# Peptides against a protein of PDB entry 3MAZ, part 35

Target 1, 99 residues: chain A of PDB entry 3MAZ
Amino acid sequence: VLNPMPACFYTVSRKEATEMLQKNPSLGNMILRPGSDSRNYSITIRQEIDIPRIKHYKVMSVGQNYTIELEKPVTLPNLFSVIDYFVKETRGNLRPFIC
Target 2, 99 residues: chain A of PDB entry 3MAZ as posed
Amino acid sequence: VLNPMPACFYTVSRKEATEMLQKNPSLGNMILRPGSDSRNYSITIRQEIDIPRIKHYKVMSVGQNYTIELEKPVTLPNLFSVIDYFVKETRGNLRPFIA

## One batch from the design tools (peptide; aimed at target 1 E69)

Design b2_p28_1_s3 (made by RFdiffusion4, then SolubleMPNN; from b2_p28_1, 11 letters changed)
Fold by OpenDDE base, seed 5:
Structure b2_p28_1_s3 (fold): chain B 99 residues (1-99), chain A 28 residues (1-28)
Amino acid sequence: as target 1 above (99 residues)
Amino acid sequence: KEEILNALKPISEEELQKRLEELEEELK
């Protein structure tokens, strides 16, 4: 039995995630997707502060936690917390893509 | 919070394409 995943999780490639965000920006600007390795994930975002920009973040599974690979790494207990972190730290600028 | 966004240390599409291009040249 699989545990529930965040609503913005999709089994898509980097390219597909980019296309999704570009096609329907009103649905959100953040997607969680499978990473290059098992149990790892990636976050793809689309920002339009100045011009449209696509950026990717690596989320590594470490033990029972998840570490967002940043200049100063952030470790969180689950993927829901990872999504929450991106939302809260950006004061709502990032929103999960809900399709 | 733009400052936080910058601190997220992402890999942009531009940087990715650049690195892939360099990798291709190296592998030739």
Scores: peptide ipSAE 0.043, ipTM 0.531, DockQ to the pose 0.159
OpenDDE base, seeds 1, 2, 3, 4: peptide ipSAE 0.034, 0.035, 0.024, 0.025; ipTM 0.519, 0.512, 0.523, 0.536

Design b2_p28_1_s4 (made by RFdiffusion4, then SolubleMPNN; from b2_p28_1, 14 letters changed)
Fold by OpenDDE base, seed 5:
Formats: structure tokens, sequence, C-alpha cells
Structure b2_p28_1_s4 (fold): chain B 99 residues (1-99), chain A 28 residues (1-28)
């Protein structure tokens, strides 16, 4: 039985994710996508604090949890928590891309 | 605003490479 994925999850490539965020910034600025490896994921964001900047993050599956590969790593229990972390840490600046 | 951007600094490629090398070493 499959569990639901965060609303901003799309089976797209790094390039496609970037294009999606650039074309419709009003729909959100954060996308969760499949990683190159089976149980890993990546997050692509497009922030416009000073100028538009695209960044990519690795989300590694570790046991039953997920670790966001940051300078100071953060481990969370599920992908929903991962998305929530990005939203909270940026005080809402990052929002899941919903089309 | 700069503080918001710094809240999520991604790991560098260099550091990722180092971690991978360490894991490969342990696998042997």
Amino acid sequence: as target 1 above (99 residues)
Amino acid sequence: KEEIANALTPISEEKLKEKLEELEKLLK
C-alpha cells in the first residue's frame, strides 16, 4: 500500500523542476522530486530575496527517517516534516509548489 | 532577509564527496 506524498512532489528532473518554478512563481517556490537513487529525493527551490536564485538540496533516506543535507544536517521522521521544516525555517518565504 | 536565506545552507559538493569516500572505505 502506497502512502501519500507531499503536495509539492512531482516526478520531474532537476531541469524540469527549475522550469516549473520559473514559469509560475505565484504557485509556490519549492518542489520535491525523485533523487537519482531509489529511496532518496531532492528539493529544488527558487527564492527571490535579493535576486532569483535556484538551489538544490539532497534529502537522504536514513533508516526510517530522512536527512536534509545541509551544512548542519537535519533529520526528520517523514517527507511531510521535511517540507514543513523548509517552510518554518524561512518563516513562510518558501512555499510548496501547487499546480 | 539575509538571515532567512542562510537558515538553509546546502552541504557543499566537496563535503558530500568526502562523506561518500568515507562510506566506501568502511564498506571494505
Scores: peptide ipSAE 0.241, ipTM 0.667, DockQ to the pose 0.756
OpenDDE base, seeds 1, 2, 3, 4: peptide ipSAE 0.236, 0.226, 0.238, 0.234; ipTM 0.663, 0.653, 0.664, 0.661

Design b2_p28_2 (made by RFdiffusion4)
Pose (drawn by RFdiffusion4):
Structure b2_p28_2 (pose): chain A 99 residues (1-99), chain P 28 residues (1-28)
Amino acid sequence: as target 2 above (99 residues)
Amino acid sequence: SLEENREKVEEEQEEAEEEALEEEEEEE
């Protein structure tokens, strides 16, 4: 079976992720990347609801699950599920960045 | 409230990592 990282996962920094989303909005507005100074992960999004805003979210590895650090944290079993949550919670506004 | 929730998630991560290390040591 294939169990890769999500399609929007790139081994890039916070700055590189921000630049990728600005340069190619047509390819999506969400990147998953390694968490700086941790074995965890970060999501970087570029939303254009009111004005363009870059936002970063922490996704923590906890046991065999991942917890999205939100006001009310959400725990899911894998990273594909985390991407699905971000898409669902934003009602489809967020789309994975497919380079 | 968000800072407290983040601290709680970091504690839970530390506890899970400690338990996983104890299980590996028992297996050796």

Design b2_p28_2_s1 (made by RFdiffusion4, then SolubleMPNN; from b2_p28_2, 12 letters changed)
Fold by OpenDDE base, seed 2:
Structure b2_p28_2_s1 (fold): chain B 99 residues (1-99), chain A 28 residues (1-28)
Amino acid sequence: as target 1 above (99 residues)
Amino acid sequence: SLEEARKKIEKEQEEAKKKELEELLEKL
């Protein structure tokens, strides 16, 4: 099956994404959602180190690629790679939210 | 060689990106 979007993509608002992650932490801690602009996206994560923390990362559509807005931006070829990056670079700490 | 130099730079940049994300998570 060819999915056009990553499994953790949901057409939800920032607030809704936060609520989803808070309600069912066992299903994952990372959501991809639409950004404020039509072709941009955001990653919302719920990380618990000392206490639960919610963070949002901007994912900009640039040409045919996507750039994660970090101090040192990371550019990847597609949204699947974006999700993979968050999982891989955190050594599995971040996992896509699958409900 | 130029290829080796490019490879080295690419690796360093990737390591830097990885470090940044991990550091960001540690600061949460």
Scores: peptide ipSAE 0.085, ipTM 0.574, DockQ to the pose 0.027
OpenDDE base, seeds 1, 3, 4, 5: peptide ipSAE 0.058, 0.035, 0.080, 0.070; ipTM 0.551, 0.503, 0.572, 0.562

Design b2_p28_2_s2 (made by RFdiffusion4, then SolubleMPNN; from b2_p28_2, 12 letters changed)
Fold by OpenDDE base, seed 2:
Structure b2_p28_2_s2 (fold): chain B 99 residues (1-99), chain A 28 residues (1-28)
Amino acid sequence: as target 1 above (99 residues)
Amino acid sequence: SLEEKRKEIEEKQKEAEEKAEEKRKEEL
């Protein structure tokens, strides 16, 4: 069975995602969630390089692609690639939250 | 359970401010 969404996608709010990551850090530190607008998403992370830091990123649906709203925007073909990007760019520091 | 806790949080923390926060591109 091919799932249409990454395993770390949850229908949760910004605050709920933050709480999930804080309470269960062993399960991962990255959540994909619905954004405020239709067909848009947000990424919530809890990174622990020095101290625990919660950050949120906007993932905009643009045509058939998705653009991560970074200082230098990155466009990718699907949400799986979006998750992969965050994992690769942090060299595995970010891992999808799986529960 | 985790699922139960998530449901409780979702019900309790629904606020208009939450939608406004999603307007930001990224939170540093």
Scores: peptide ipSAE 0.047, ipTM 0.599, DockQ to the pose 0.026
OpenDDE base, seeds 1, 3, 4, 5: peptide ipSAE 0.036, 0.041, 0.034, 0.035; ipTM 0.595, 0.520, 0.463, 0.500

Design b2_p28_2_s3 (made by RFdiffusion4, then SolubleMPNN; from b2_p28_2, 14 letters changed)
Fold by OpenDDE base, seed 2:
Structure b2_p28_2_s3 (fold): chain B 99 residues (1-99), chain A 28 residues (1-28)
Amino acid sequence: as target 1 above (99 residues)
Amino acid sequence: SLEEKRKEIEELQKKAEEEEEKKLEELL
């Protein structure tokens, strides 16, 4: 079975994503969710480097690609690559939330 | 007026709820 969405994708709101990450930190600390507009998405994370911190990132659908809205935007071919980017760039600090 | 101030605060709160991060460096 080929799933079109990453395992950490959930159709939840910003608030719900935050609650999910806070309740079960052992299951991961990164969630991909629908954005507030159409085909866009958002990433919600809960890092615990020093203290627990909730942060949100915007992932914009651009053509057939996706752009992570950072000071220096990063464009990737699919959402799986987006998740991989977050994992790689944080050297494993971020891990997909698998419920 | 108090009503105007209330609306202003409400709008500021909405903007705060929509805040997005622009850096990943802080996650290292």
Scores: peptide ipSAE 0.344, ipTM 0.686, DockQ to the pose 0.025
OpenDDE base, seeds 1, 3, 4, 5: peptide ipSAE 0.336, 0.326, 0.327, 0.329; ipTM 0.692, 0.706, 0.682, 0.689

Design b2_p28_2_s4 (made by RFdiffusion4, then SolubleMPNN; from b2_p28_2, 16 letters changed)
Fold by OpenDDE base, seed 2:
Structure b2_p28_2_s4 (fold): chain B 99 residues (1-99), chain A 28 residues (1-28)
Amino acid sequence: as target 1 above (99 residues)
Amino acid sequence: SLKEKIEEIRKKQEEAERKKLEELLKKL
């Protein structure tokens, strides 16, 4: 049994996540979703400050922590922290998609 | 110690990466 997941977690594909964000931008612009491998996840975001841009970030389960795959990886203790990271580091530009 | 120095370097690199992400996203 999985521990409680962030509210913006949805069991959707990359394509579905993209469509969700495109259709209802007012509900948020960030989705957490399952990765292709067990215990791995992905973050899909839709930026629309200038032009719409969809980006995906890989979140790898490493031990009891999670590592966001960036040029220089960022490791956090849980998925809630991962969401908080994206929100905080973008100064609120990214918001969890809640529907 | 060496361990502490390595961790410090890691922290600085992580901070730089986070800042890059922030700046990048603000320009989208």
Scores: peptide ipSAE 0.124, ipTM 0.584, DockQ to the pose 0.030
OpenDDE base, seeds 1, 3, 4, 5: peptide ipSAE 0.070, 0.107, 0.112, 0.099; ipTM 0.530, 0.558, 0.564, 0.542

Design b2_p28_3_s1 (made by RFdiffusion4, then SolubleMPNN; its pose is not in this set)
Fold by OpenDDE base, seed 5:
Structure b2_p28_3_s1 (fold): chain B 99 residues (1-99), chain A 28 residues (1-28)
Amino acid sequence: as target 1 above (99 residues)
Amino acid sequence: SLLEELKKLLEELEEQLKELEERLKKLE
């Protein structure tokens, strides 16, 4: 049984995600995608502050929660919260890629 | 946190920019 996924979730590779964000920056700058393991995910972002910068964050499935691998890991209850975290923490700089 | 990590990166970039601007000023 699979729960609904965030709108910015796409079954794409790291490379494809990067290309998507680069081609259509107006549609958003954050993509959630499958990780190396079916239980894990990755967040690819493209921030354009001084120059375009692509970053990838690992989102590990831990129990019924998800942990974003940061210097100081952040654990959230679901993927929607993960997306929300990225949006809020960056004060809207990051927006889910919606096509 | 994500914000702190991004802020750290930004800080580093701003410092690098300052350094480059100083070097550029010297050349002018």
Scores: peptide ipSAE 0.153, ipTM 0.612, DockQ to the pose 0.014
OpenDDE base, seeds 1, 2, 3, 4: peptide ipSAE 0.062, 0.058, 0.089, 0.047; ipTM 0.501, 0.494, 0.545, 0.473

Design b2_p28_3_s2 (made by RFdiffusion4, then SolubleMPNN; its pose is not in this set)
Fold by OpenDDE base, seed 2:
Structure b2_p28_3_s2 (fold): chain B 99 residues (1-99), chain A 28 residues (1-28)
Amino acid sequence: as target 1 above (99 residues)
Amino acid sequence: MEEEEEKRRKEELEELKKKLEERLEKLK
């Protein structure tokens, strides 16, 4: 099956994403959502290392790639790789939210 | 052995926390 978007992608707002993650922590803690403009996206996470913390990241569409807006930007080939990056870099602490 | 594993997990968690705080900044 060819999925055009990662399973944790939802057409929700920042607020809705936050609520989803808070209400059902067992389903995952990371959501990919539409950005506030154009072909960009945003990642919302609810990380629970010490205490639950909500954070958001910009994922900018650059040509055929995507760049995670950080002090030191990270560029990846597709949105699936973006999700994979967050999972791997956190050694599984972050997991895609799957309803 | 169990205490050693617990200690290791705590250290790994702390390392992860530090790594995330240093590398992943919140969208302002």
Scores: peptide ipSAE 0.095, ipTM 0.580, DockQ to the pose 0.022
OpenDDE base, seeds 1, 3, 4, 5: peptide ipSAE 0.026, 0.094, 0.065, 0.052; ipTM 0.450, 0.589, 0.521, 0.506

Design b2_p28_3_s3 (made by RFdiffusion4, then SolubleMPNN; its pose is not in this set)
Fold by OpenDDE base, seed 3:
Structure b2_p28_3_s3 (fold): chain B 99 residues (1-99), chain A 28 residues (1-28)
Amino acid sequence: as target 1 above (99 residues)
Amino acid sequence: SKEEEEKKLEELKKKLEEELKKRLEKLK
């Protein structure tokens, strides 16, 4: 049984994700993409103010949950929650890339 | 350099984590 994926999920490489975000910043600044040959994922973001432009975060599949790899890991029940957390915790600064 | 980029990434991750911490504390 396959579950639906967040709208900002794209089967693209780190390079392609970067290019997508740079070409169309008005469509959002956050992309969820597959990890390298694994069940894990990565979040790529693009910022312009007060922080480096392109950054990546690992989202590890752990059991039935997902863990965002930060200094102090954050575990969530699904990928939708992962996206929601990035949006809410940045008070809307991060927005899912929708094309 | 690669090292400098890693430091910048770590700093951003730390800032994001601080935001997460603030909200999690309210749920205690």
Scores: peptide ipSAE 0.052, ipTM 0.558, DockQ to the pose 0.031
OpenDDE base, seeds 1, 2, 4, 5: peptide ipSAE 0.036, 0.053, 0.030, 0.043; ipTM 0.568, 0.564, 0.436, 0.601; seed 2 fails the geometry check

Design b2_p28_4 (made by RFdiffusion4)
Pose (drawn by RFdiffusion4):
Structure b2_p28_4 (pose): chain A 99 residues (1-99), chain P 28 residues (1-28)
Amino acid sequence: as target 2 above (99 residues)
Amino acid sequence: EEEEEEKRELQEELDLMREHADELAEEA
């Protein structure tokens, strides 16, 4: 079976992820990346609801699950589920960045 | 306390996207 990282996962820095989203909005507005100074992960998004904003979220590895660090944290079993959550919670406004 | 404030601010961004999409769906 194939169990790769999500399609929007790139081994890029916070800055590189920000630049990728600005340069190619047509390709999506969400990138999953390695968490700086941890084995965890970060999500970087560029939303254009009111004005363009870049936001970053922490996704923590906890046991065999991942916890998205929100006001009310959400725990899911794998990273594909985390991407699904971000898309669902934003009602489809967030789309994975497919380079 | 700063971490909790940051989490609330980020959650507001996700809420804003959802609420904006729901408002457009109700208008349609």

Design b2_p28_4_s1 (made by RFdiffusion4, then SolubleMPNN; from b2_p28_4, 17 letters changed)
Fold by OpenDDE base, seed 1:
Structure b2_p28_4_s1 (fold): chain B 99 residues (1-99), chain A 28 residues (1-28)
Amino acid sequence: as target 1 above (99 residues)
Amino acid sequence: SKEKEERKKLQESLKESREAAEKKEELE
């Protein structure tokens, strides 16, 4: 089976992603969505450790790889690895939103 | 620059997310 995009990818706006995560927190807390520029993406998360908090991250296409725009940037080979990075770095606290 | 500042914020945000998960795990 071919899965070109992660299961948590949705063609939604920043606002829509926020609303999706708020409406069904039990389905996950991380969404991958199109960025403002072509071939770039954004990740929206909703963590609920103490109180609900929404945060966004920029994922830039660099050649055939993807870079999470951080002070110390993280470059990964594909979007699946990007999602995996967020999951593993947070020890499972972040989970892809699946509906 | 504003770009550098924003990247720093994102890095700190991600670190915060990781640390929050670690604290939750430790307290469980």
Scores: peptide ipSAE 0.098, ipTM 0.634, DockQ to the pose 0.656
OpenDDE base, seeds 2, 3, 4, 5: peptide ipSAE 0.083, 0.094, 0.092, 0.098; ipTM 0.591, 0.593, 0.632, 0.608

Design b2_p28_4_s2 (made by RFdiffusion4, then SolubleMPNN; from b2_p28_4, 13 letters changed)
Fold by OpenDDE base, seed 3:
Structure b2_p28_4_s2 (fold): chain B 99 residues (1-99), chain A 28 residues (1-28)
Amino acid sequence: as target 1 above (99 residues)
Amino acid sequence: SKEEEERRKLQETLDEAREAAEKAEREA
């Protein structure tokens, strides 16, 4: 049986995602959520290097892939890969929010 | 600013990883 969505995916708004991360920082600091369009998503993170900082990233559906909207876009085959990318490339600084 | 620097650092990390992967794929 395959999981349809990453474990840190929640059907919440930008505001709700922010509140979730602020209330329980020990559970993780990254949430995947629906975007403004049905086939697009957003990543909300809460970094705490010096002080808490909330940031949002667009994850756009392009054909069968997904593109992270950055200065230099990164395209990956699925949402699981998107989450893995954020975790690995930040050396664990970002961790999926699991409750 | 601090926020700008942190955002830039994340971008650089992701870009570097992408370029490395693309290079490896082309030379595989």
Scores: peptide ipSAE 0.056, ipTM 0.563, DockQ to the pose 0.084
OpenDDE base, seeds 1, 2, 4, 5: peptide ipSAE 0.079, 0.050, 0.077, 0.047; ipTM 0.602, 0.615, 0.599, 0.569; seeds 1, 4 fail the geometry check

Design b2_p28_4_s3 (made by RFdiffusion4, then SolubleMPNN; from b2_p28_4, 15 letters changed)
Fold by OpenDDE base, seed 4:
Structure b2_p28_4_s3 (fold): chain B 99 residues (1-99), chain A 28 residues (1-28)
Amino acid sequence: as target 1 above (99 residues)
Amino acid sequence: MEEEKKKKELQEALEEAREAALKKELEE
């Protein structure tokens, strides 16, 4: 039996998520967290391409799906797929933060 | 080539999302 939420989901604030990723980069560089005031979520990453960069993205609950708010929106069936999308599209550069 | 292109495209798209969400995210 699997949990309904991805393993990298934490009930943390934007600030706390940033601190978690900076403190333990070896555990992963992507966190899923609750949105500000809705059934939505946010993704916080600490991506190291040239230098470490912290970025935050919105994942909106739309009907039974989730949409990553981009110029060209990406809609996926569940949060697990959202995490998978970030991992695959970056060819593993992004990895779920597991502690 | 395609692999790097995808990575770059996502980086750009995600950065766009970050900028658009900054104000709202700071309210958390």
Scores: peptide ipSAE 0.051, ipTM 0.611, DockQ to the pose 0.056
OpenDDE base, seeds 1, 2, 3, 5: peptide ipSAE 0.038, 0.033, 0.038, 0.046; ipTM 0.610, 0.506, 0.591, 0.589; seed 5 fails the geometry check

Design b2_p28_4_s4 (made by RFdiffusion4, then SolubleMPNN; from b2_p28_4, 16 letters changed)
Fold by OpenDDE base, seed 1:
Structure b2_p28_4_s4 (fold): chain B 99 residues (1-99), chain A 28 residues (1-28)
Amino acid sequence: as target 1 above (99 residues)
Amino acid sequence: DEEKKKQEELQKELEKAREEALKKEEEE
């Protein structure tokens, strides 16, 4: 099975991603999308802890790896690992948006 | 709830990341 991109990857804008997550929260709450520059990406999430919150994070292509832009950056070998990181760190609260 | 606590702490980290990011609309 060849899967070059995570299932939650969509070629959508920031606004479109936000709307997708708001419209169908039961389908998941995390989207990977193209960034504003070159091969970079962005993650849009709709996390529900107290109330729904929409957030956006940069995933920068660094060599053959990817770095999530955080106060303490996290570097991972591929986009699948990036998605996995968000899922695991939130103990399943974040789930890939699948439509 | 420990899980909620952990998620809230993560949210703080992610919130910080958002604040650090350049605020602009991304190209469609």
Scores: peptide ipSAE 0.125, ipTM 0.656, DockQ to the pose 0.070
OpenDDE base, seeds 2, 3, 4, 5: peptide ipSAE 0.102, 0.117, 0.103, 0.123; ipTM 0.627, 0.630, 0.627, 0.615; seed 5 fails the geometry check

Design b2_p28_5 (made by RFdiffusion4)
Pose (drawn by RFdiffusion4):
Structure b2_p28_5 (pose): chain A 99 residues (1-99), chain P 28 residues (1-28)
Amino acid sequence: as target 2 above (99 residues)
Amino acid sequence: SEEEELDHIREFFESGDRLDEKKEEEEE
């Protein structure tokens, strides 16, 4: 079976992820990347609801699950589920960046 | 409505900063 990283996962820095989203909005507005200084992950998004804004979110590895650090944290079993949650919670506003 | 959905999305995009602030207060 194939169990790769999500399609929007890139081994890029916070800055590189920000630049990728600005340069090619047509390809999506969400990037999953390695968490700086941890074995965890970060999600970088560019949303144009009111004005363009870049936001970053922490996704922590906890046991065999991942916890999205939100006001009310959400725990899911894998990274595909985390991407699904970001899309669902934003009602489809967030789309994975497919380079 | 559409505006209620947009307010919900705005609140979601700020939820991580609200958790970081709460963690900072607990540490103090």

Design b2_p28_5_s1 (made by RFdiffusion4, then SolubleMPNN; from b2_p28_5, 11 letters changed)
Fold by OpenDDE base, seed 3:
Structure b2_p28_5_s1 (fold): chain B 99 residues (1-99), chain A 28 residues (1-28)
Amino acid sequence: as target 1 above (99 residues)
Amino acid sequence: SKEEELEKIKEFLESPEKLEKKKELEEE
């Protein structure tokens, strides 16, 4: 049984995610993608606060929760909360990529 | 203020990126 995934989840590589965000910035600037290990993920963003900048963040599965690998790690109950966290912490500057 | 908000956002986004697995980096 598979649970639903966030709308900005795509089965793409780091490179593909970067290209998607650069090609269609109007559709959003944040993508959730599979990590190199099962049950782990990565977040790719393209912020344009000053100049376009691509960043990648690790999202590690820890038990039934997920930890965003930041300077100060943040643990959340599900992937939807992970996406919400990025949106809220950036006051909406980050928006899930929806195509 | 707007400037203060932007600075806080920058601080958040500037958090160090954790290295993904080698095979993922090689795909770039």
Scores: peptide ipSAE 0.302, ipTM 0.703, DockQ to the pose 0.366
OpenDDE base, seeds 1, 2, 4, 5: peptide ipSAE 0.294, 0.283, 0.300, 0.286; ipTM 0.702, 0.694, 0.703, 0.695

Design b2_p28_5_s2 (made by RFdiffusion4, then SolubleMPNN; from b2_p28_5, 12 letters changed)
Fold by OpenDDE base, seed 4:
Structure b2_p28_5_s2 (fold): chain B 99 residues (1-99), chain A 28 residues (1-28)
Amino acid sequence: as target 1 above (99 residues)
Amino acid sequence: SEEEKKKEIEEFLESPEKLEEKKEKELE
């Protein structure tokens, strides 16, 4: 089956995403969700490198690409690449949340 | 080392968190 969106994409709020990650950490620790006012998105993660911490990143739609609002912004061609970027840069520490 | 790797990951993920979303109540 062809999926137009990454498997970890859910139409949930910031609060719900946080609850999902906290409730079932074994299913993954990264969720992609709709942004607040436009074709933008947000990524919510639950990192446990030291202690559990929730963080939210902006993924801004810019033209045909997407820019991750990191300390050093990164622009990628699609949302699949955005997810892949987070996985690779964290050496697999971040994994998409799959229900 | 393992500690260096953890530090590197933390530094990568360091970024300003987005503000609370306006349409939070509109999403499940």
Scores: peptide ipSAE 0.265, ipTM 0.701, DockQ to the pose 0.307
OpenDDE base, seeds 1, 2, 3, 5: peptide ipSAE 0.123, 0.231, 0.105, 0.090; ipTM 0.599, 0.667, 0.591, 0.582; seeds 1, 2 fail the geometry check

Design b2_p28_5_s3 (made by RFdiffusion4, then SolubleMPNN; from b2_p28_5, 14 letters changed)
Fold by OpenDDE base, seed 3:
Structure b2_p28_5_s3 (fold): chain B 99 residues (1-99), chain A 28 residues (1-28)
Amino acid sequence: as target 1 above (99 residues)
Amino acid sequence: SEEEEKEEIEKFLESPEKLEKKKLEELL
């Protein structure tokens, strides 16, 4: 049985994701997208602290879990948890992009 | 470098409050 994908998941490229976030910042600032030729994913975010910044993160499927590739990797049970992690760690600064 | 990118990623994922605190500590 397949689980549904997070609302901020879009089958778009890195470039398209960046453009989406830049054009409609009011809709959110975080997008989950497919990884290249794999079962993995990537997250693109646009955060405004001092200046607008675009960052991309790799989310690798490992077994039945997902690992966010950071200096200190974070492994979570599903993609919903991955999105939640980004939201919680930034205390809501990051919000899933809902088109 | 790869380490530099990872450091930026870690900081970027922190809350604005935490990030500002770290910036302050680095400047002091």
Scores: peptide ipSAE 0.031, ipTM 0.511, DockQ to the pose 0.097
OpenDDE base, seeds 1, 2, 4, 5: peptide ipSAE 0.030, 0.030, 0.029, 0.031; ipTM 0.498, 0.489, 0.486, 0.550

Design b2_p28_5_s4 (made by RFdiffusion4, then SolubleMPNN; from b2_p28_5, 12 letters changed)
Fold by OpenDDE base, seed 3:
Structure b2_p28_5_s4 (fold): chain B 99 residues (1-99), chain A 28 residues (1-28)
Amino acid sequence: as target 1 above (99 residues)
Amino acid sequence: SEEEEKEEIEKFLESPEKLKKKKEEELE
């Protein structure tokens, strides 16, 4: 039994995610996608404070939890919490891409 | 081999120039 995935989750590649965010920036600027070669995930964001900037973050599945690969790793209970972390830490500047 | 960022999320909102200055001040 699989739990529901965040609305901004798409089975797309790094390239496709980048194109999606660039094509429709009004729909959001954050996408959750499958890892390159595992059950892990990646988050692609497109920030546009001064100029558009694309960044990718690694989200590793650790047991039943998930760890955002940062200098100071953050472990959360589910992917919804991971998305929430990105939203809260940026005070709403990052928004899940919903199409 | 894909390259991923490890920069703290809150720092993503800051200017690259400001981040460089902060790192220099922290080192000194």
Scores: peptide ipSAE 0.263, ipTM 0.671, DockQ to the pose 0.062
OpenDDE base, seeds 1, 2, 4, 5: peptide ipSAE 0.257, 0.262, 0.251, 0.256; ipTM 0.672, 0.677, 0.668, 0.675

Design b2_p28_6_s1 (made by RFdiffusion4, then SolubleMPNN; its pose is not in this set)
Fold by OpenDDE base, seed 5:
Structure b2_p28_6_s1 (fold): chain B 99 residues (1-99), chain A 28 residues (1-28)
Amino acid sequence: as target 1 above (99 residues)
Amino acid sequence: MPELVPISEEELEKRREELKKEEELKAK
């Protein structure tokens, strides 16, 4: 049995994630999805500060931790912490997509 | 509001290359 995953995790492609966020922005604006590699992930967001902007982030599995591939990378102990980081650092602007 | 800037393609490639070299050395 797999460990629990964040609620905003969906086994979708980059394109599908984008479409999901565009279709129902009221449900949230952040999706965690599988990366190109087995133990890596990606995050797709749709921020609407001025105009809708889609951005993608890489979340790399490093040992028992995860590194968000930002301009200045951040390493966290689990995917829940990764999601929390996105929420807190953006002061709630980013919210996990829940459907 | 702070925004999280994703790694640029250029920097991503650089990091990948560095990791590759590190792993190659580690494999010896």
Scores: peptide ipSAE 0.297, ipTM 0.717, DockQ to the pose 0.727
OpenDDE base, seeds 1, 2, 3, 4: peptide ipSAE 0.289, 0.279, 0.280, 0.289; ipTM 0.712, 0.705, 0.704, 0.710

